# Peptides against a protein of PDB entry 7RZF, part 16

Target 1, 358 residues: chain A of PDB entry 7RZF
Amino acid sequence: PFQEEHLKQLYKIVPIKDIRNLYVTFPIPDLQKYYKSNPGHYLGHLIGHEGPGSLLSELKSKGWVNTLVGGQKEGARGFMFFIINVDLTEEGLLHVEDIILHMFQYIQKLRAEGPQEWVFQECKDLNAVAFRFKDKERPRGYTSKIAGILHYYPLEEVLTAEYLLEEFRPDLIEMVLDKLRPENVRVAIVSKSFEGKTDRTEEWYGTQYKQEAIPDEVIKKWQNADLNGKFKLPTKNEFIPTNFEILPLEKEATPYPALIKDTAMSKLWFKQDDKFFLPKACLNFEFFSPFAYVDPLHCNMAYLYLELLKDSLNEYAYAAELAGLSYDLQNTIYGMYLSVKGYNDKQPILLKKIIEKM
Target 2, 358 residues: chain A of PDB entry 7RZF as posed
Amino acid sequence: PFQEEHLKQLYKIVPIKDIRNLYVTFPIPDLQKYYKSNPGHYLGHLIGHEGPGSLLSELKSKGWVNTLVGGQKEGARGFMFFIINVDLTEEGLLHVEDIILHMFQYIQKLRAEGPQEWVFQELKDLNAVAFRFKDKERPRGYTSKIAGILHYYPLEEVLTAEYLLEEFRPDLIEMVLDKLRPENVRVAIVSKSFEGKTDRTEEWYGTQYKQEAIPDEVIKKWQNADLNGKFKLPTKNEFIPTNFEILPLEKEATPYPALIKDTAMSKLWFKQDDKFFLPKANLNFEFFSPFAYVDPLHSNMAYLYLELLKDSLNEYAYAAELAGLSYDLQNTIYGMYLSVKGYNDKQPILLKKIIEKM

## One batch from the design tools (peptide; made by RFdiffusion4, then SolubleMPNN)

Design b1_p9_2_s3 (from b1_p9_2, 5 letters changed)
Fold by OpenDDE base, seed 5:
Structure b1_p9_2_s3 (fold): chain B 358 residues (1-358), chain A 9 residues (1-9)
Amino acid sequence: as target 1 above (358 residues)
Amino acid sequence: SLTLPRITL
């Protein structure tokens, strides 16, 4: 475990690659024994969320961060880490203190709202879906993974332990959240801008770095993180599938798409799945416009329209992706292509959201 | 995103 002298430290690291990353790391207790409740996954889900009112959404709106990852990582025996990692913009590299302040504001929002059973239930449902429809792993990789897991889980649970959430434990969520404090922080900034400004070399890889204590005034600013009114908990994920019924093959099922609707304005082809037997569908729409490619101006306008449409759909994209739904929008020489893929149950909801934004 | 890449820091 880190001693007090290892906390509140800033590491400035020179990468080989031209990358800008921030790692905000918190030592936490070993959570392995709490796998049935997985409080670190709950917190990672919220902190790493990409929807409206999320930490990432706000940091993107500032132009400081491109991507965010949050979650638990294994340490040595008896401790873990909770890590918030962000990809920094050039501007974000100048605002690291403020980025970390926003992280603590979001953490403070989670404290103020308290543990939410509905969020746990969504995590449970998502994991259950992921487990139920998990692709077949290669036997050798799977057996090696299971052999490793057997050190931590009962034999009866070893196949499910990574996916099954069974127990809502608000006490454990609060316990982990209580470790996510400025006094318990380790910060690493990775940037080529630190080249020639380092005084240490890492023993294993020769990585150049500088270590410095985070000033007490900065720690105090983060300790006094208020509630930022821009931060909100996610809304309920409406895209989580609940119906997994596989319809029987129709007697007249064709091996190819059959034309099932032919009108002056639309043609519809349908093919039932005869191979995979999954509660999934692929919806593909091609829209034809005589204006799409008439001249360079119309081409550019059609491109800009789709970029704006994608941007306007970003609020749903993450929630849909978590639920195993995806969409794609592309310009074509004839107009526009839309694809909706994934579990069939909630595809109509996503399709409706797309159409409402068009 | 939830999945921390196995960044060996």
Scores: peptide ipSAE 0.026, ipTM 0.639, DockQ to the pose 0.224
Fold by OpenDDE base, seed 3:
Structure b1_p9_2_s3 (fold): chain B 358 residues (1-358), chain A 9 residues (1-9)
Amino acid sequence: as target 1 above (358 residues)
Amino acid sequence: SLTLPRITL
């Protein structure tokens, strides 16, 4: 485990690639024995959430961050890390202290709200769906994975242990959340802007870096992180499927899409799945407009419209994606194309939201 | 996202 001297450290790292990344790392206890409750997954789900009132949503709104990842990582020697990683904009690179302040404000919001059983239940349900409908792993990859996890799980649980949440443990969530403090932080900033400003070289890869202590004033600023009223817990994920019924193949099922509706304004083709037998559907809509491609102005307006539409749907896209739903919107020479894919149960909800934003 | 990329530091 890191000694106190290894905490409150800032690493400025020069990458080979032109990348800007921030890693905020917290040493945490080994949580492997708590796999049935997986408190690190609960916290990663919330901290790494992309919906309204999320950490990412606020950091994006400021133009500081493009992407965010939060979660537990295995460490060496029987400890773990909790890591918050962000992709920084050029502006975000100038606001690293404030970005980390917002991380601690969000963490403080999680402390104030306390552990939510409904969030755990959603994680449980999502993992159960992912387990039930996981693709067939390649035997070699699967056997190697199983061999690795046999060190950690009972043989009877080894196939399920990574997916099946069983126990809501608010005490363990609070225990991990208590490790996510400024006094326990290690910060790494990865940017080419540190070139020529480093004094150390990493032995294995020759990576140039500088190590600095984080000033006590900055640590204190993060310790005094207030509740930011922009941060909210996510709303319930309405896209989590609950109906997995597979309808029997119709006797007249065709191997190709059949025209099932023909009207002046619409044609509908349908093909039943005859191969996969999954509770999934692909809804594809082609919209035709004589104005979409009439001139360069209309083309650009149609493009801008879809970009704005996608941006307006981002709040739902993440929750849908977690639930195994996706959408795609594309401009065509005739108008636009919409695709909705994934579990059929909640597709009407996603489709309705898309149409309401159009 | 929840999936931490392998940070090869």
Scores: peptide ipSAE 0.025, ipTM 0.645, DockQ to the pose 0.232
Fold by OpenDDE base, seed 2:
Structure b1_p9_2_s3 (fold): chain B 358 residues (1-358), chain A 9 residues (1-9)
Amino acid sequence: as target 1 above (358 residues)
Amino acid sequence: SLTLPRITL
């Protein structure tokens, strides 16, 4: 375990690649024994969420962060880390203290709301879907993975332990959340801007770095993180599939799409899946407009329209992706192309959301 | 995202 001397440290690291990253790391107990409740996954789901009122949404709105990842990582024997990692913009590199303040404000919001059983159930359902429809792994990779998992899980649970949540343990969620405090933080900033400003070299890779203590005043600022009213818990993911029924193959099923509707305003082609037998569908829509590509102005307006439409759909994009749904919107020389792909059960919901924003 | 990329420093 890290001693007090190893906490509240800032590392300035020079990368080989031109990257800007922030790592906010907390020492946590070994959570492996709690795999049935996986409190670190619960917290990673919320802290790493990308929807409205998320940590990432606020940090993106300020232009400081491009991407965010939150979760547990294995450490040494009997010890883990909880890490919040962000990709920094050039501006975000100047606002690292404020970025970390926002992290603690979000963590404080999680404390104020307390553990939510519905969020645990959502994680459980997402993991169950991912397990049920997991692609066949390559035998060599799978064998090595299983061999690794056998060190941690009973043989009977080895196939499921990573995916199947069984127990809602609010006490363990609170226990982990209590470790996510400023007094326990280790910060690493990765940027080429530290070149020539380092005094140490890492032994294994020759990575240049500087280590500094985080000032007590900064720690105290983070400890006094208030509730930021912009932070909200996610809404329930409406895109999680619950129906996995596969309809029987029609007797007259053709190997090619059949025209099933022909009107003055629309043509509809349909092909039933005769190969994969998955509860998935691909919806493809081609929209025709004589104005879409008539001149450079209309072309640019059509482009801008789709960019604005995509931006307006960002609130659903992450939730849809987590649920195994995706959409794509493209300009064409004749108008617009829309595709919706993934589990068929909730595709009508996503399609409705897209149409409501059009 | 939930999956911490391998920090290849």
Scores: peptide ipSAE 0.022, ipTM 0.628, DockQ to the pose 0.217
Fold by OpenDDE base, seed 1:
Structure b1_p9_2_s3 (fold): chain B 358 residues (1-358), chain A 9 residues (1-9)
Amino acid sequence: as target 1 above (358 residues)
Amino acid sequence: SLTLPRITL
């Protein structure tokens, strides 16, 4: 484990690639024995959330961050890390201290709200869906994976242990959250802007870096992180499937799409799945407009309309994606194309949200 | 997102 001398450190790292990344790392206890409750996954789900009132939403609104990932990572024997990683904009690189302040404000919000059993239940349900409908792994790769994880799980649980949540443990969530403090932080900033400003070289890859102590004043600023009223817990994910019924193949089912509706304003083709037998569907809509491509102005307006529509749907896109739903919106020379794909059960909800924003 | 990319330094 890191000694006190390894905490409150800032690393400025020169990458080979043109990337800008911030890593905020906290040493945490080994959580492997707590796999049935998985408190690190609970915290990663909330800190890494992309919906309204999330950490990412606020950092994006400021133009400082493109993407955010939060979660646990394996360390050496007997400890793990909790890492918050962000992709920085050029402006965000200038505001690293304030980005980290916002991270601690979000963490403080999680402390104030306390552990939420409904959030744990959503994580459980999402993992159950992912387990049930995971692709068939290649036997050799799967055997090697199982052999690797047998060190961590009982033989009877090895197939399910990565996905199955069984126990809500608020005490363990609080225990991990208590490790996410400024006094326990390690910060790494990765940017080419540090080229020629480094004084150390890493032994294995020759990576150039500078190590600095984080000033006590900055640590105190982060320790005094107030509740930021912009941060909110996510709403319940309405897209999580609960019905997985597969309808029997109809006797008259054709191997090709059949025209089931023909009107002056619409044609509808349907094909039942005869191959995969999954509780999934693909809804594809082609909209025709004589104005969509009549001139360059209308073409650009139609493009702008879809970009604005996609932006207005961002609040649902992440929750839908987590639940195994996706949508696509494209301009065509004849009008617009909409596709909704994934689990059948909640597709009507996502489709309704799209139509309500159109 | 929940999945930490493999930091290939």
Scores: peptide ipSAE 0.023, ipTM 0.632, DockQ to the pose 0.214

Design b1_p9_2_s4 (from b1_p9_2, 4 letters changed)
Fold by OpenDDE base, seed 3:
Structure b1_p9_2_s4 (fold): chain B 358 residues (1-358), chain A 9 residues (1-9)
Amino acid sequence: as target 1 above (358 residues)
Amino acid sequence: SLTLPRITF
């Protein structure tokens, strides 16, 4: 485990690739024994959330961050890390201290709200769905994975332990959240902008880096992170499927899509799943407009429209993606294509939202 | 995303 001397450190790292990343790392206790409650997953779900009022939403709104990942990571035996990793913009590279301040403001928001059983329940439900409808993995990879995790889980639970949550443990959530403090932080900034500004070389890969102590004033600034009124807990995920009923195969089910509706303004084809028997559907919509490709201007306008539409849906679509719903929007020479895929139960909700934004 | 990619340095 890191000693006190290893905390409050800043690492400036020169990558081989042209990447800009920030890693904010906290040493945490080994949570492996708490897999049934998985408090690190709970916190990772909230910190790594991409919806309105999330940490990512705010950091993106400032133009500082492209992507964010939050969660627990295995360390060596007997300890773990909680890591918040962000992909930095060029501007974000100049605002690392402020980015980390926002991280601590969000963490402070989580402390103020306390552990939420409904959030745990959503994580439980999402994981249960993911387990129940898990795709077939390549046997070699799967067996190797299972063999590895047998060291951590009882044989009876080895297949379920990574997915099935059983216990809401607010005490453990608070325990982990209490480790996410400025006094426990390790910061790594990865950027080519540090080339020629490093004084150390990593032994194994020859990675050039500089290690610096984070100034006490900066630590204090982060310790005094106020509640930022822009941060909110996510709303309940309306896309979590609850109905998994598989409708009986129709006796006259065709191997190809059948035309089931023909009108002056629309044609509808339907094919029932006769192969997979999953509570999933794929809705495909082709919208025709004589204006979509009439000239270069209209073509570009149609493109811009879809880009703006996608952007306007991004934060909202995250909740759907977590629940195994996805959408795709594409320009066609005839107009636009919309696809909605995933669990059929909540597809109408996602579709409605897309159409309301259109 | 909840799954931390392997930080390959």
Scores: peptide ipSAE 0.014, ipTM 0.539, DockQ to the pose 0.213
Fold by OpenDDE base, seed 2:
Structure b1_p9_2_s4 (fold): chain B 358 residues (1-358), chain A 9 residues (1-9)
Amino acid sequence: as target 1 above (358 residues)
Amino acid sequence: SLTLPRITF
């Protein structure tokens, strides 16, 4: 495990690839024994959330970060790490101290709100869905994975342990959250901008880096992170499926889509699933407009409209994706195409939101 | 994603 001397360190790393990344790492206790509650998953879900009031949403609004991932990572036996990783913009590379301040502001928001049982329940439900409808894996890869996880889980639970949550443990969430402090931080910045500014080389890969102590004044700034009023807990995910009923195959089911509605304004084709028997559907809509491609101006306007529409739907996209729903919007020479895919139970909700934004 | 990719520097 890292000792105190290994904490509050900054690493400036030169990558081979042209990438800009920030890693904010916290040593945490080994959480393996707590897999049934998985407090690191709970915190990773919130810190890594992409919805309104999330850490990522604020950092994106400032133009500093493109993507964010938060979660636990295995270390060696007896300890783990919690890592917040962001993809930095060029501007974000100049604002690393402020980005980390925002991370601690969000963490402080999580402390102020305390552990939320409803968030745990959403994680439980999402993981249960993922387990229940897990795709078939290649046998070789699957067997190797199972053999590996047999070191960590009882034989009876080896298939479920990575997915099924059983226990809400607010005490463990608070325990992990208490380790996410500035005094317990290791920072790595990865950028080619550090080329020629390093003084060390990593032994195994030859990675050039510089190690510096984080100034006590910077640590104190992060320790004094206030509540940023822009940070909010996510809203409940309305897209989580609850109904998984598979309707019986219709007696008149055709092997091809049947025309079930024909009007002056709409045609509807339907094909029941006769192969997969999953509680999933694919909704495809083609909209026709005589203006969509009449001239270059209208074509560009139609394009801009869809880009703006997609942008306006970003608030729902992440929550829908977590719940196994997706949408796609495309311009066509005749108008536009919309696709909605995933669990059929909540597709009407996503479709309604898309249509309301149109 | 809750699974941090292996950091290959």
Scores: peptide ipSAE 0.012, ipTM 0.494, DockQ to the pose 0.208
Fold by OpenDDE base, seed 1:
Order: sequence, then structure tokens, then C-alpha cells
Structure b1_p9_2_s4 (fold): chain B 358 residues (1-358), chain A 9 residues (1-9)
Amino acid sequence: as target 1 above (358 residues)
Amino acid sequence: SLTLPRITF
């Protein structure tokens, strides 16, 4: 585990690839024994959230960050890390201190709100769905994975332990939050812009880096992170499926789509699933417009329309994706294509939101 | 996103 001399350190690292990344790392206790409550997953869900009022939403609005991931990572035996990783823009590389300030403001928001049982319940439900409808893995890979995790879980629970949450433990959430402090931070910035500015070489891979102590004034700035009113907890995820009923196969079910509606303005084809028997559907809509491809101007306007539509749907896209729903919008030479896929229970909600934005 | 990518330096 890191000692005090290893904390409050900044690493400037030269990558082989042209990448810009920030890693904000906190040493945390080993949470393996708490897998039934999984406080690190709870915090990763909130810190890594992409919806309105999230850390990522604010950092994207400033043009500093493209993507964000938050969560626990295995260390060595007896300790773990909590890591917040962001993909930096060129501008974001100049604002690393302020990015980290916003991270601590969000963490301070989580402390102020306290542990939320409803958030834990959503994580539980999402993981239960993921377990129940998990795809078949290749036997060799799956067996090797199971053999590895048998070191961490009881034999009776080995199949479920990575998914099933059982216990809401606010005390453990607070315990992990208490480790996410500026005095415990390790910062790594990965960028080619540090080429020729490093003084050390990593022993195993020859990675060039510079190590610096983070100034006490910067640590104090982060310690004094106030509540930023832009940060909010996510809203409840309305896309989490609750109905998994499989309708019986109709006696007259054909192996091909049947035309079930034919009107001057619409044709509807339907095929019941006769193969997979999953509580999932694929809705595909082809919209025809004589104006979509009349000339280059109309074509570009139709393209711009879909890009703006997708942007306006971003607030729902992440929550839908977490719940196993997806949508796709494409321009065609005849008009537009819309696809909605995933669990059928909440597809009407997502479809309605898409149509309301159109 | 919830899954930390493999940090390969």
C-alpha cells in the first residue's frame, strides 16, 4: 500500500500512443469482503454517471473532457484503488487542476446528500437484469474466469457474486467516501506534450515520466472544494425493465415477417421471436420523405437535423443504455431510419421520448 | 461508464 510519501504526487507520463488521459487515484481498503453491498460500485455509478448534473456533464460543457470512468480497481492483496479516469481534450490538458477541483466538488456533493438507498436499489436491479439475461460465453473462457474468482467467493455464490447485491450499507459508502480526499490523491497525466520534459524511466517498459509533489496550496484548494450547485444526483432511471414476460408463440406464427397493417401512410411488418425467447424486441422504422435527397442542401439539412436530434436525446441515451436499451438514427437516401432495441418493457418510453424530440 | 479500461501505459 502507498505510504504518506507516495500520496499527493503528480506523475507526468509520456505515452507511445497519441492519447491525453488524467488518472486521479485514491488508495482504499480491500472491498472484496463487501461484495454483497459493493460500496465501490455504488460510488462508481454516481461519479461515472453521464446524465444531467453529473461530473462528466459539467466537464464536457467546459470542453475539457470527452469521457469519464469512475470505479474501484484491484490493487495487490489487502488494498484497492478508487480511480477517476478522464479522456482530456487539448484544452482540458491546460485545466487539470480545475478538473480535479470539480471532482472534489462532486465528491463533496455526495457527502452532503449522503448514501441513497434508491440508488443502491437501481444498481441492484440493473445487475440482477444483467445476470438473468447474460449471454452465453465460450465454455473455455468462462471456466477459466470462474476458476479465478473461486479464490474470492464461496462456491455457492461464485456465479452470482459479481452481480447480485443484497445489502444496503451506508456505513461502507461513507467509509469509501472518506478515503476520496485531496490528502490521499495520486494524479497521473498522460500526454505526448511531456516528451523531452521527463527525468525518469520506468524499469519494465521504458515509459518516460516525471514525478512531482503536488503543491500544498493546490491540495488546500481541493480540500476547500465548495458545493457546486451544478452538481446533482441523477434522476431515477425509468428505463430499468420490470416485466420479463415472454408471450406464447402464436400457432400461426410464420418464420418470416407478416404484414399486419397496410395503409396509404404506413406498412407494419411483425415477426414473433421463435428462436431466442428473450424479453427483447427490435423496432425498426423507415421514414420516407421526397425531400430528404432532392439536392445537396436538403441532404446536408437532413444530416444536420439528425445530429441535432441525437444531441437533444443525450439526456436519455445514457440511462437507456444502462438499462439495456439502445436507439439508432440514420439518414437514408429515402429519408430516415430509426431503430430501438433491447428489453421490450421500456421501449415504448424511449420511443415516445424520441418522437417527442422529433 | 462504470468499467475502468485496462490502463495500459
Scores: peptide ipSAE 0.014, ipTM 0.529, DockQ to the pose 0.217
Fold by OpenDDE base, seed 4:
Structure b1_p9_2_s4 (fold): chain B 358 residues (1-358), chain A 9 residues (1-9)
Amino acid sequence: as target 1 above (358 residues)
Amino acid sequence: SLTLPRITF
């Protein structure tokens, strides 16, 4: 485990690839024994959330960060890490201290709100869905994976332990949150901008880096992180499927899509799933407009329209994706294509939101 | 030796 001397450290690392990353790492206790409550997953879900009022949403709005990942990572035996990893813009590389301040403001928001059972329930439901409808893996890879995780879980639970949450443990969430403090931080900044500014070489890969103590004033600034009113807990994910009923095959089910509606304004083809028997559907819509491809101006307007539409749908995209829904929007020479895929239960909700934004 | 977490580049 890291000692006090290993905390409050900044690493400036030179990558081989042209990448800009920030890793904010906290040593945490080994949470493996708490897999039934998985407090690290709870915190990773919130810190890594991409919806309105999320950490990522604010950092993106400032143009500092492209992507964010939060969660627990395995350490050595008897300890773990909680890591917040962000992909930095060039501007974000200049604002690392402020990015980390925002991280601590969000963490402070989580402390102020306290553990939320409904968030745990959403994580539980999402994981249960993921387990129940897990795709078939290649036997060799699957067997090797299972053999590996047998070191961590009882034989009876080895198939479920990575997925099924059973216990809401607010005490463990608070315990982990208490470790996510500036005094416990390890920061790594990865950028080519540190080339020629390093004084150490990593033994295994020859990675050039510099290690510095984070100034006490900076630590104190992060310790005094206020409640930023822009940060909010996510809203409930309305896309989480609850109905998994599989309708019986129609007696006259065709191997190809049947035309079930033919009007002057619309044609509808339908094919029932006769192969997978999953509570999933694929909705494909082709919109025809005589103006979509009439000239270069209209083509560019149609393109711009879709890009703006996609941008306006970003708030729903993440929540839908978490729930196993996806959408796709494409320009065609005839107009526009929309696809909605995933669990059929909440597809109408996503479709409605898409159409309302159109 | 606290190896920096393998930044898989």
Scores: peptide ipSAE 0.000, ipTM 0.441, DockQ to the pose 0.103

